# Designs tried in a protein design run: peptides against a protein of PDB entry 4Z63. Part 258

Target 1, 334 residues: chain A of PDB entry 4Z63
Amino acid sequence: LCLGMNDLTGNIPEDLFHLKRLNLLGIQENRLSGSLSREIRNLSSLVRLDVSWNLFSGEIPDVFDELPQLKFFLGQTNGFIGGIPKSLANSPSLNLLNLRNNSLSGRLMLNCTAMIALNSLDLGTNRFNGRLPENLPDCKRLKNVNLARNTFHGQVPESFKNFESLSYFSLSNSSLANISSALGILQHCKNLTTLVLTLNFHGEALPDDSSLHFEKLKVLVVANCRLTGSMPRWLSSSNELQLLDLSWNRLTGAIPSWIGDFKALFYLDLSNNSFTGEIPKSLTKLESLTSRNISVNEPSPDFPFFMKRNESARALQYNQIFGFPPTIELGHNN

## One batch from the design tools (peptide; made by RFdiffusion4, then SolubleMPNN)

Design b2_p25_7_s2 (from b2_p25_7, 17 letters changed)
Fold by OpenDDE base, seed 5:
Structure b2_p25_7_s2 (fold): chain B 334 residues (1-334), chain A 25 residues (1-25)
Amino acid sequence: as target 1 above (334 residues)
Amino acid sequence: SFEELRKKRLEEAFLRTQDENVIYL
């Protein structure tokens, strides 16, 4: 049953919950309000539930133990409060959980040993607080993780060294500290291709430890952190790099010539730093900018990006990294 | 109108989330 993109108001009719054979319920992009009914428990055949872009409020009902076939739960852009219900946090069937842009709060707790099928988690723009969940690497299929714009004070857990399934990770704007520890841990994530750490680590030094290595790193975004130091030498070994944003930091020294050796690099922003010296001639030889035929059909993060020209500018939303224009920005350096 | 309300809701959500995963130009 698909009723999305209408002007429906009020609550879901109770009789809808008698549909025991219903596999898909999509009621997204409406004006449905009040609490999400606990009677969704009666939809025992449900595989996909999309309630996104509504006016739902209150706590998410703790009835997911009665939904053994549920693979997709989309609840983004609502007014949900409280935590993730225990039955949802223990769901063995759930593949994707999207609760982005809600008012969920408290400590983030998931029973990752039970959530054996979870591959995508989007909890961006909520009110979660405390520490990052140390057991998140126990979600053995978890590939896409957006925890951006929460209040996760402290450091990346040491346990994230074992996060082998992790490919796309954002902790942007979450009050994180200790970039050296974060990078030292996350380098062990052998499948990590996208790392977004923008708006953290304020005023820290970007580590230049030659022992750091990100084998499969394609996208690195560490903008607006006021980071000190220079272009890190360890980054030169990430041969698959496609997008680098280190803008709005306090990085100094020369832009190294190896920056032009990245064959797949199509987006480079080093603007609003304190770099000095000459522009490397190797940048004029970037194959990605000179050849028309680089069709990069690669998997992208499931979470959106927001492009801004400056700190105060209106953003543009991009759901795919490959939608970015080929760019070299070196402006506002010394 | 429905379209105006939809536009308003999209804008409000956008304004609230535009600093989630920021990349600069």
Scores: peptide ipSAE 0.439, ipTM 0.904, DockQ to the pose 0.853; fails the geometry check
Fold by OpenDDE base, seed 4:
Structure b2_p25_7_s2 (fold): chain B 334 residues (1-334), chain A 25 residues (1-25)
Amino acid sequence: as target 1 above (334 residues)
Amino acid sequence: SFEELRKKRLEEAFLRTQDENVIYL
């Protein structure tokens, strides 16, 4: 049953929950309000539930133990409060959980040992606090993780060295500290291709440790952290790099010539730093900027990006990295 | 109108989330 993109108001009629053979319920992009009914528990055949872009409020009902076939739960852009219900946090069937842009709070707790099928988690723009859950790597299929715009004070857990399934990771704007530790840990994530750390680590030094290595890194975004130091030499070994944003930091020294050796690099922003010297001539050799054959069909993060010209500017939303214009920004380096 | 309300909701959601996963130009 798909009723999305209407102007439906009120709550879901209770009689709808009598549809025990229903596999898909999509009621997204309406004006449905009130609490999400506990009677969803009656939809025992449900595989996909999309309640996103509504006016739902209250706590998410703890009824997911009665939904053994549920693979997809989309609840983004509502007014949900409280935590992740225990039954949801223990769901062995769930593949994708999207609760982005809600008012969920407290400590983030998931029973990753039970969540054997979870591959995508989006909890961006919530009110979670405390530390990052150390057991996230126990979600052995978890590939896409957006925890941006929460308040996860502290450091990246040491356990994330074992996060082999992790491919796309955002911790942007989450009050994280110790970039040296974070990079030292996350380099062990062998499948990590996208790392977004913008608006963290305020005033720290970007490590220039040649022992750091991100083999599969394609996208690195560490903007607006007021980071000190120079262009990190370890980054030169990330031969698959496609997008680099280190803008709005306090980085110094020369822009190294090896930055032009990245064959796939199509977006480079080093603006609003304190770089000195000459612009490397090797930047004119970037194949991605000279060749029109950028494969648009590469896997990308499930979470959106927001482009801003400056800290106060209105953002532009992009759902795919390949939607970014080919860019070299080196402005405002003094 | 329905369209105006939808536009407003989109804008409000945008304003709340625009500091997530920021890339600068």
Scores: peptide ipSAE 0.437, ipTM 0.904, DockQ to the pose 0.871
Fold by OpenDDE base, seed 1:
Structure b2_p25_7_s2 (fold): chain B 334 residues (1-334), chain A 25 residues (1-25)
Amino acid sequence: as target 1 above (334 residues)
Amino acid sequence: SFEELRKKRLEEAFLRTQDENVIYL
């Protein structure tokens, strides 16, 4: 049953929950309000539930133990409060959980040992607090993780060294500390291709440890952290780098010539730093900017990006990294 | 209108989320 993209108001009719054979319920992009009914538990055949872009409020009902076939739960852009209900946090069937842009709060707790099928988690723009869940790497299929714009005080857990499934990770704007530890841990994530750490680590030094290595890193965004130091030499070994944003930091020294050796680099922002010296001539030879069309069909993060010209500017939303224009920004370096 | 309300909701959501995964120019 697909009723999305209408102007439906009020609550879901109770009789809808009598549809025990229903596999897909899509009621997204409406004006449905009130609490999400506990009677969803009656939809025992449900595989996909999309209630996103509504006006739902209250706590998410703890009925997911009665939904053994549920693979997809999309509840982004609602007014949900409370935490992840226990039955949802223990769901062995769930592949994708999207609860981005809600008012969920408390400590983030997932039983990753039970969540054996979870591959995508989007909890961006919520009110989660406390520390990052140390057991998140126990979600052995978890590939895409957006935890941005929460308040996860402290450091990246040491356990994330074992996060082998992780490919796309955003911790942007989450009050994280200790960038040296974070990078030292996350380098062990062998499948990590996208790392977004913008608006964290305020005033820390960007580590220039040659022992750091991100083999498969394609996208690195560490903007607006007031980071000190220079262009990190360890990054030169990330031969697959496509996008680099280190803008709005306090980085100094020269822009190294190796920055132009990245064959796939199509987006470079080093603006609003304190870089000195000459612009490397190698930047004029970036193959991705001169001759190569970037394949639009490459895997990308499931979470959105917001492009801003400055801290006060209105962002442009991009749902895909490959939607970014080929860019070299080196402005405002003093 | 429905379209205006939709636009408003999209804008409000955008304004709340625009600092989630920021890439600068």
Scores: peptide ipSAE 0.452, ipTM 0.909, DockQ to the pose 0.861; fails the geometry check
Fold by OpenDDE base, seed 3:
Structure b2_p25_7_s2 (fold): chain B 334 residues (1-334), chain A 25 residues (1-25)
Amino acid sequence: as target 1 above (334 residues)
Amino acid sequence: SFEELRKKRLEEAFLRTQDENVIYL
């Protein structure tokens, strides 16, 4: 049953929950309000539940133990409060959980040992607090993780050295500290291709440790952290780099010539720093900007990006990194 | 209109989330 993108108001009719053979319920992009009924438990054949882009409020009902076939739960852009229900946090069938842009709060807890099928987690723009869950790497299939715009105080857990499944990771704007520790840990994530850390680590030094290595890194975004230091030498070994944003920091020194050696680099923003010296001539030889169409079919994170001209500017939403125009921004360096 | 209301809701959600995964130009 697909009723998305209508002007439906009120609550879900109770009779809908008698549809025991229903595999897909999509009621997204409506004006449905009130609590999400606990009677969704009666939809025992449900594989996909999309209630996103509504006016639902209250706590998410703790009935997911009665939904043994549920693979997809999309609840983004609602008014949900409280935590992730215990039955949802223990779901062995769930592949994708999207609860982005809600009012969920408290400590983030997932039973990753039980969540054997979870591959995508989007909890961006919520009110989660406390520390990052140390057991997140126990979600052995978890590839895409957006935890951006929460209040996770402290450091990246040491356990994230074992996060082998992790490919796309955003912790942007989450009050994180100790960038040196974070990078030292995350370099062990062998499948990590996208790392977004914008609006964290305020005023810290960007580490220039030559022992750091991100072999598969394609996208690195560490903007607006007020980071000190210089362009990190360890980044030169990330040969697959496609997008680099280090803008709105306090980085100094010269832009190194090796920045032009990245064959796939199509987006470079080093603007609003304190870089000095000459623009490397090697930047004029970037193959991605001169001759090659970037493949639009490359794997990308499932979470959206927001492109801003400056700190106060209105953003542009992009659902795919490859939707970004080829860009070299070196402005406002003194 | 329905279209105006939809546009407004999209805009409000956008404004709330635009600081989530920021890339600068």
Scores: peptide ipSAE 0.443, ipTM 0.907, DockQ to the pose 0.838; fails the geometry check

Design b2_p25_7_s3 (from b2_p25_7, 17 letters changed)
Fold by OpenDDE base, seed 4:
Structure b2_p25_7_s3 (fold): chain B 334 residues (1-334), chain A 25 residues (1-25)
Amino acid sequence: as target 1 above (334 residues)
Amino acid sequence: SFKELAAKRKEEAFLRTQDENVIFR
């Protein structure tokens, strides 16, 4: 049953919960309000629940133990409060959880040992606090993780060295500290292709440790951190790099010639730093900018990117990195 | 109109979330 993209108001009619064979309930993009009914538990055949873009409030009902087939729960852009209910945090069937842009709070707790099917987690723009959950790597299929715009004070957990399933990770704007530790840990994530760390690590030094290595890194975004230091030499070994944004930092020194050796690099932003010297001639030889056929068919993060001209400007949303125009931005350097 | 209210709500939600994964340019 798909009733999305209407002007429906009120709550879900109770009679709807008698549909025991219902596999898909989509009521997204309405004006449904009040609490999400506990009677969702009666939809025992439910595979997909989309309640996103509504006015739901209160706590998410703890009924997911009665939904053994639920693979997709989309609850983004509501007014949900509290935590992730225990039955949801223990769901063995759930593949995707999207609770982005809610008012969920407290410590983020997931029973990753039980959540054997979870591959995508989007909890961006919530009120989670405390530390990052150390057991997140126990979610053995978890590939896509957006935890951006929460308040995860402290450092990336050491346990994330074992986060083998992790491919797309955003911790942007989450009050993280110690970039050296974070990079030192995350380099062990052998499947990591996208790393977004923007608006963290305020005023720290970007490490230039030659022992750091991100073999499969395609997208690195570490903007607006006021980072000091120079272009990190360890990045030169990330041969698959497609997008690099280190803008709005305090990086100094020369732009190294190896920046033009990235065959797949189509988006480079080093603007609003303190780089000096000459523009490397190697940048004029970037194959990705000379060839018209950028393969658009690569897997991308499930979480969106937001391109802004400045801090006050309205962003443009990009759901895929390949939606970015081919760019070399070196402006506003010394 | 309801459409305008929906658009406004979407814009407000957008404005709240645009600081997640920012690319500055």
Scores: peptide ipSAE 0.480, ipTM 0.918, DockQ to the pose 0.849; fails the geometry check
Fold by OpenDDE base, seed 2:
Structure b2_p25_7_s3 (fold): chain B 334 residues (1-334), chain A 25 residues (1-25)
Amino acid sequence: as target 1 above (334 residues)
Amino acid sequence: SFKELAAKRKEEAFLRTQDENVIFR
């Protein structure tokens, strides 16, 4: 049953919950309000639940133990409060959980040993506090993780060295500390292709440790952290780099010539730093900018990016990194 | 109108979430 993109108001009719054979319930993009009914438990055949873009409030009902077939739960852009209910945090069937842009709070807790099918987690723009969950790597299929714009504190857990499934990771704007530790840990994520760390690590030094190596890194965004240091030499080994944003930091020194050796680099932003010297001639030879034929048809993160011209500007939302225009920004350096 | 309300809600949501994965130009 798909009732999305309507002007439906009020609550879900109770009779809808009698549809025990229902596999898909989509009621997204309406004006449905109140609590999400516990009676969703009666939808025992449910595979996909989309309640996103509504006015739901209260706690998410703890009934997911009665939904053994549920693979997709989309609840983004509601007014949900509280935590992730225990039954949801223990769901062995769930592949995708999207609760972005809610008011969920407390400690983020997932029973990752139980969540054997979870491959995508979007909890961006919530009120989760405390430390990052150390057991997140126990979600052995978890590939896409957006935890951006929460109030996590401390460091990336050491356990994330074992996060082999992780491919797309955003921790942007989450009050994280110790970029050296974070990078030192996350380099062990052999499948990590996208790393977004913007608006963290305020005033720290970007490590220039040649022992750091990100084998499959394609997208690195570490903007607006007020980071000190220089262009990190370890990045030169990330031969698959497609997008680099280190803008709005306090980075110094020269832009190294190896930055032009990235065959797939189509987006480079080093603006609003303190770089000096000459622009490397190698940048004029970037194949991705000179050849029209690089069809980058690669998997992208499931979470959106927001492009802003400045801190006060209205962002443009990009759902795909490859939607970014080919860009070299080196402006506003010393 | 409903369309206006929907647009407003989308805008409000956008404004709340635009600071997630920011790329500054």
Scores: peptide ipSAE 0.480, ipTM 0.918, DockQ to the pose 0.884
Fold by OpenDDE base, seed 3:
Structure b2_p25_7_s3 (fold): chain B 334 residues (1-334), chain A 25 residues (1-25)
Amino acid sequence: as target 1 above (334 residues)
Amino acid sequence: SFKELAAKRKEEAFLRTQDENVIFR
């Protein structure tokens, strides 16, 4: 049953919960309000639940133990409060959880040992606080993680060295500290291709440790952190780099010539730093800027990016990195 | 109109979330 993209108002009719054979309920992009009924528990055959882009409020009902076939739960852009219900945090069937842009709060807790099928987690723009969950790497299929715009004080857990399934990770704007530790840990994530750390680590030094290595890194975004230091030498070994944003920091020194050796680099932003010297001539030889053979079919993060000209500017939303225009920004380095 | 209200709601949601994965240009 798909009723999305209408002007439906009020609550879900109770009689809808009598549909015990229903596999898909899509009621997204409406004006449905009130609490999400606990009677969704009666939909025992449910595989996909999409309640996103509504006016739901209250706590998410703790009934997911009665939904043994549920693979997809999309609840983004509602007014949900409280935590993740225990039954949802223990769901063995769930592949994708999207609760982005809600008012969920408290400590983030997931029973990753039980969540054996979870591959995508989007909790961006919530009110989660405390520390990052140390057991997140126990979600052995978890590839896509957006935890951006929460308040996770402290450091990246040491346990994330074992986060082998992790491919796309955003911790942007989450009050994190210790970039040296974070990079030192996350370099062990063998499948990590996208790392977004913007608006963290305020005023810290970007590590230039030659022992750091991100073999499969394609996208690195560490903007607006007020980071000190220079262009990190360890980054030169990330031969698959496609997008680099280190803008709005306090980085100094020369832009190194090796920045032009990245064959796949199509987006480079080093603007609003304190770089000196000449622009490397090697940047004029970037193959990706002369011949855009970027495969549009490459796997990308499931979370959107937002381009802003400055902190006060209205962003442009990009759902795919490959939608970015080929760019070299080196401005405002005086 | 309904379309205007829907557009407004989408814009408000956008404004709330635009600081998740920011690329400054």
Scores: peptide ipSAE 0.483, ipTM 0.921, DockQ to the pose 0.877; fails the geometry check
Fold by OpenDDE base, seed 5:
Structure b2_p25_7_s3 (fold): chain B 334 residues (1-334), chain A 25 residues (1-25)
Amino acid sequence: as target 1 above (334 residues)
Amino acid sequence: SFKELAAKRKEEAFLRTQDENVIFR
C-alpha cells in the first residue's frame, strides 16, 4: 500500500493494521501526526515500512519482535523522541534503518550481534549523546553509517579497527576529538571508501604519519576543523582518491606535486587555508578533468551531502557525490 | 495552500540538516 506524497492528516486508521498480508506500507510525505501506533505489530508480513517526512511524535513503539520479515524501516524527518526501541535494536531481519532528522536522544545502543542483516544505518541529525557504541563493528554487514550531527563527545572507539564491513562513514559535526587516533583506527577499515569528518577536531594537528594508509579511500572530507599542519604524505598512497576537501583549515606549506597523480580525482578543495608556493603543474594534467568519460556507476554513500560557500550560506543538497561539478578550489590561501 | 505548507516544511527540514556532511565550496 503506497499512500505517500499526499495531504493525509491525523493518525493511521486502526483498520489498516488488520492487513496481515501487507508487505509494503508507504505513507511518507504526508502530515500524519501523533504517536506511531503499536498496532503496527499486527502487520506480521511487513517487509518495508516508510513513515518518513511526517509529523509523528513520541517514542517509536517497541513492537519489532513481531515483525520478523521487516527489512526496511524509513522514519526520517519526523519528531520521534527517546531511544531506538529494544526490539528494533535486536532485529535480525532489518537491512536498513533510517531515522535521520528526528529528536532521538540518550546513548546509542544496538545489539549488533543480533542485527545480522543490518547494512545501512542513518541516524544523522538527532540528539544522541555520550560515546560512540563500541560494538558497531559486530554488525558484520554494516556498510553505510551516518552518525553526523549528534553529540558523540570523545574519540573513535579502538574496536573500530575491526570494522571490516564499513565502506561509507560520516561523523561530521559530532564534537569528536583526537584526529590522530581517529585516522589511526579507521585506516584498519579495509573497505572504507568514504570518510566524512567535517566540523570536528577543532584546532588539532592533521597527522603526517607515513605509517597511515587508506588503501580504498575515494572520498575524504575533513573541512572546517581549523586543522594545523601540512598536506599529509600518507594520503599520496590513496591511489583511488576521487574527492578531497580539506578547506577551511589552517594548513600550511606547499601543495605537493603528487596531488596531480590521482587519476580519478575530480573534486579538490584546499581553499581557505594558508598554503604557500606555486600551484603544481600536475594539477593541469588531471585525467578526470580532461576526459569526458568518468564512470558514473560507482557505489556512493546513502547519506546526503550539503555544499556551502561559507558557514552562513544556504547549502545545496547533493544525494550523490558524482553530482558534484568537477572542481579545483585553491582560493583564499596566503 | 497545501503546496506552500509542504514547501515550508521541506525548507525547515533542510535548514535543520544542512550541517550534515558539509562540503565547503
Scores: peptide ipSAE 0.478, ipTM 0.917, DockQ to the pose 0.887; fails the geometry check

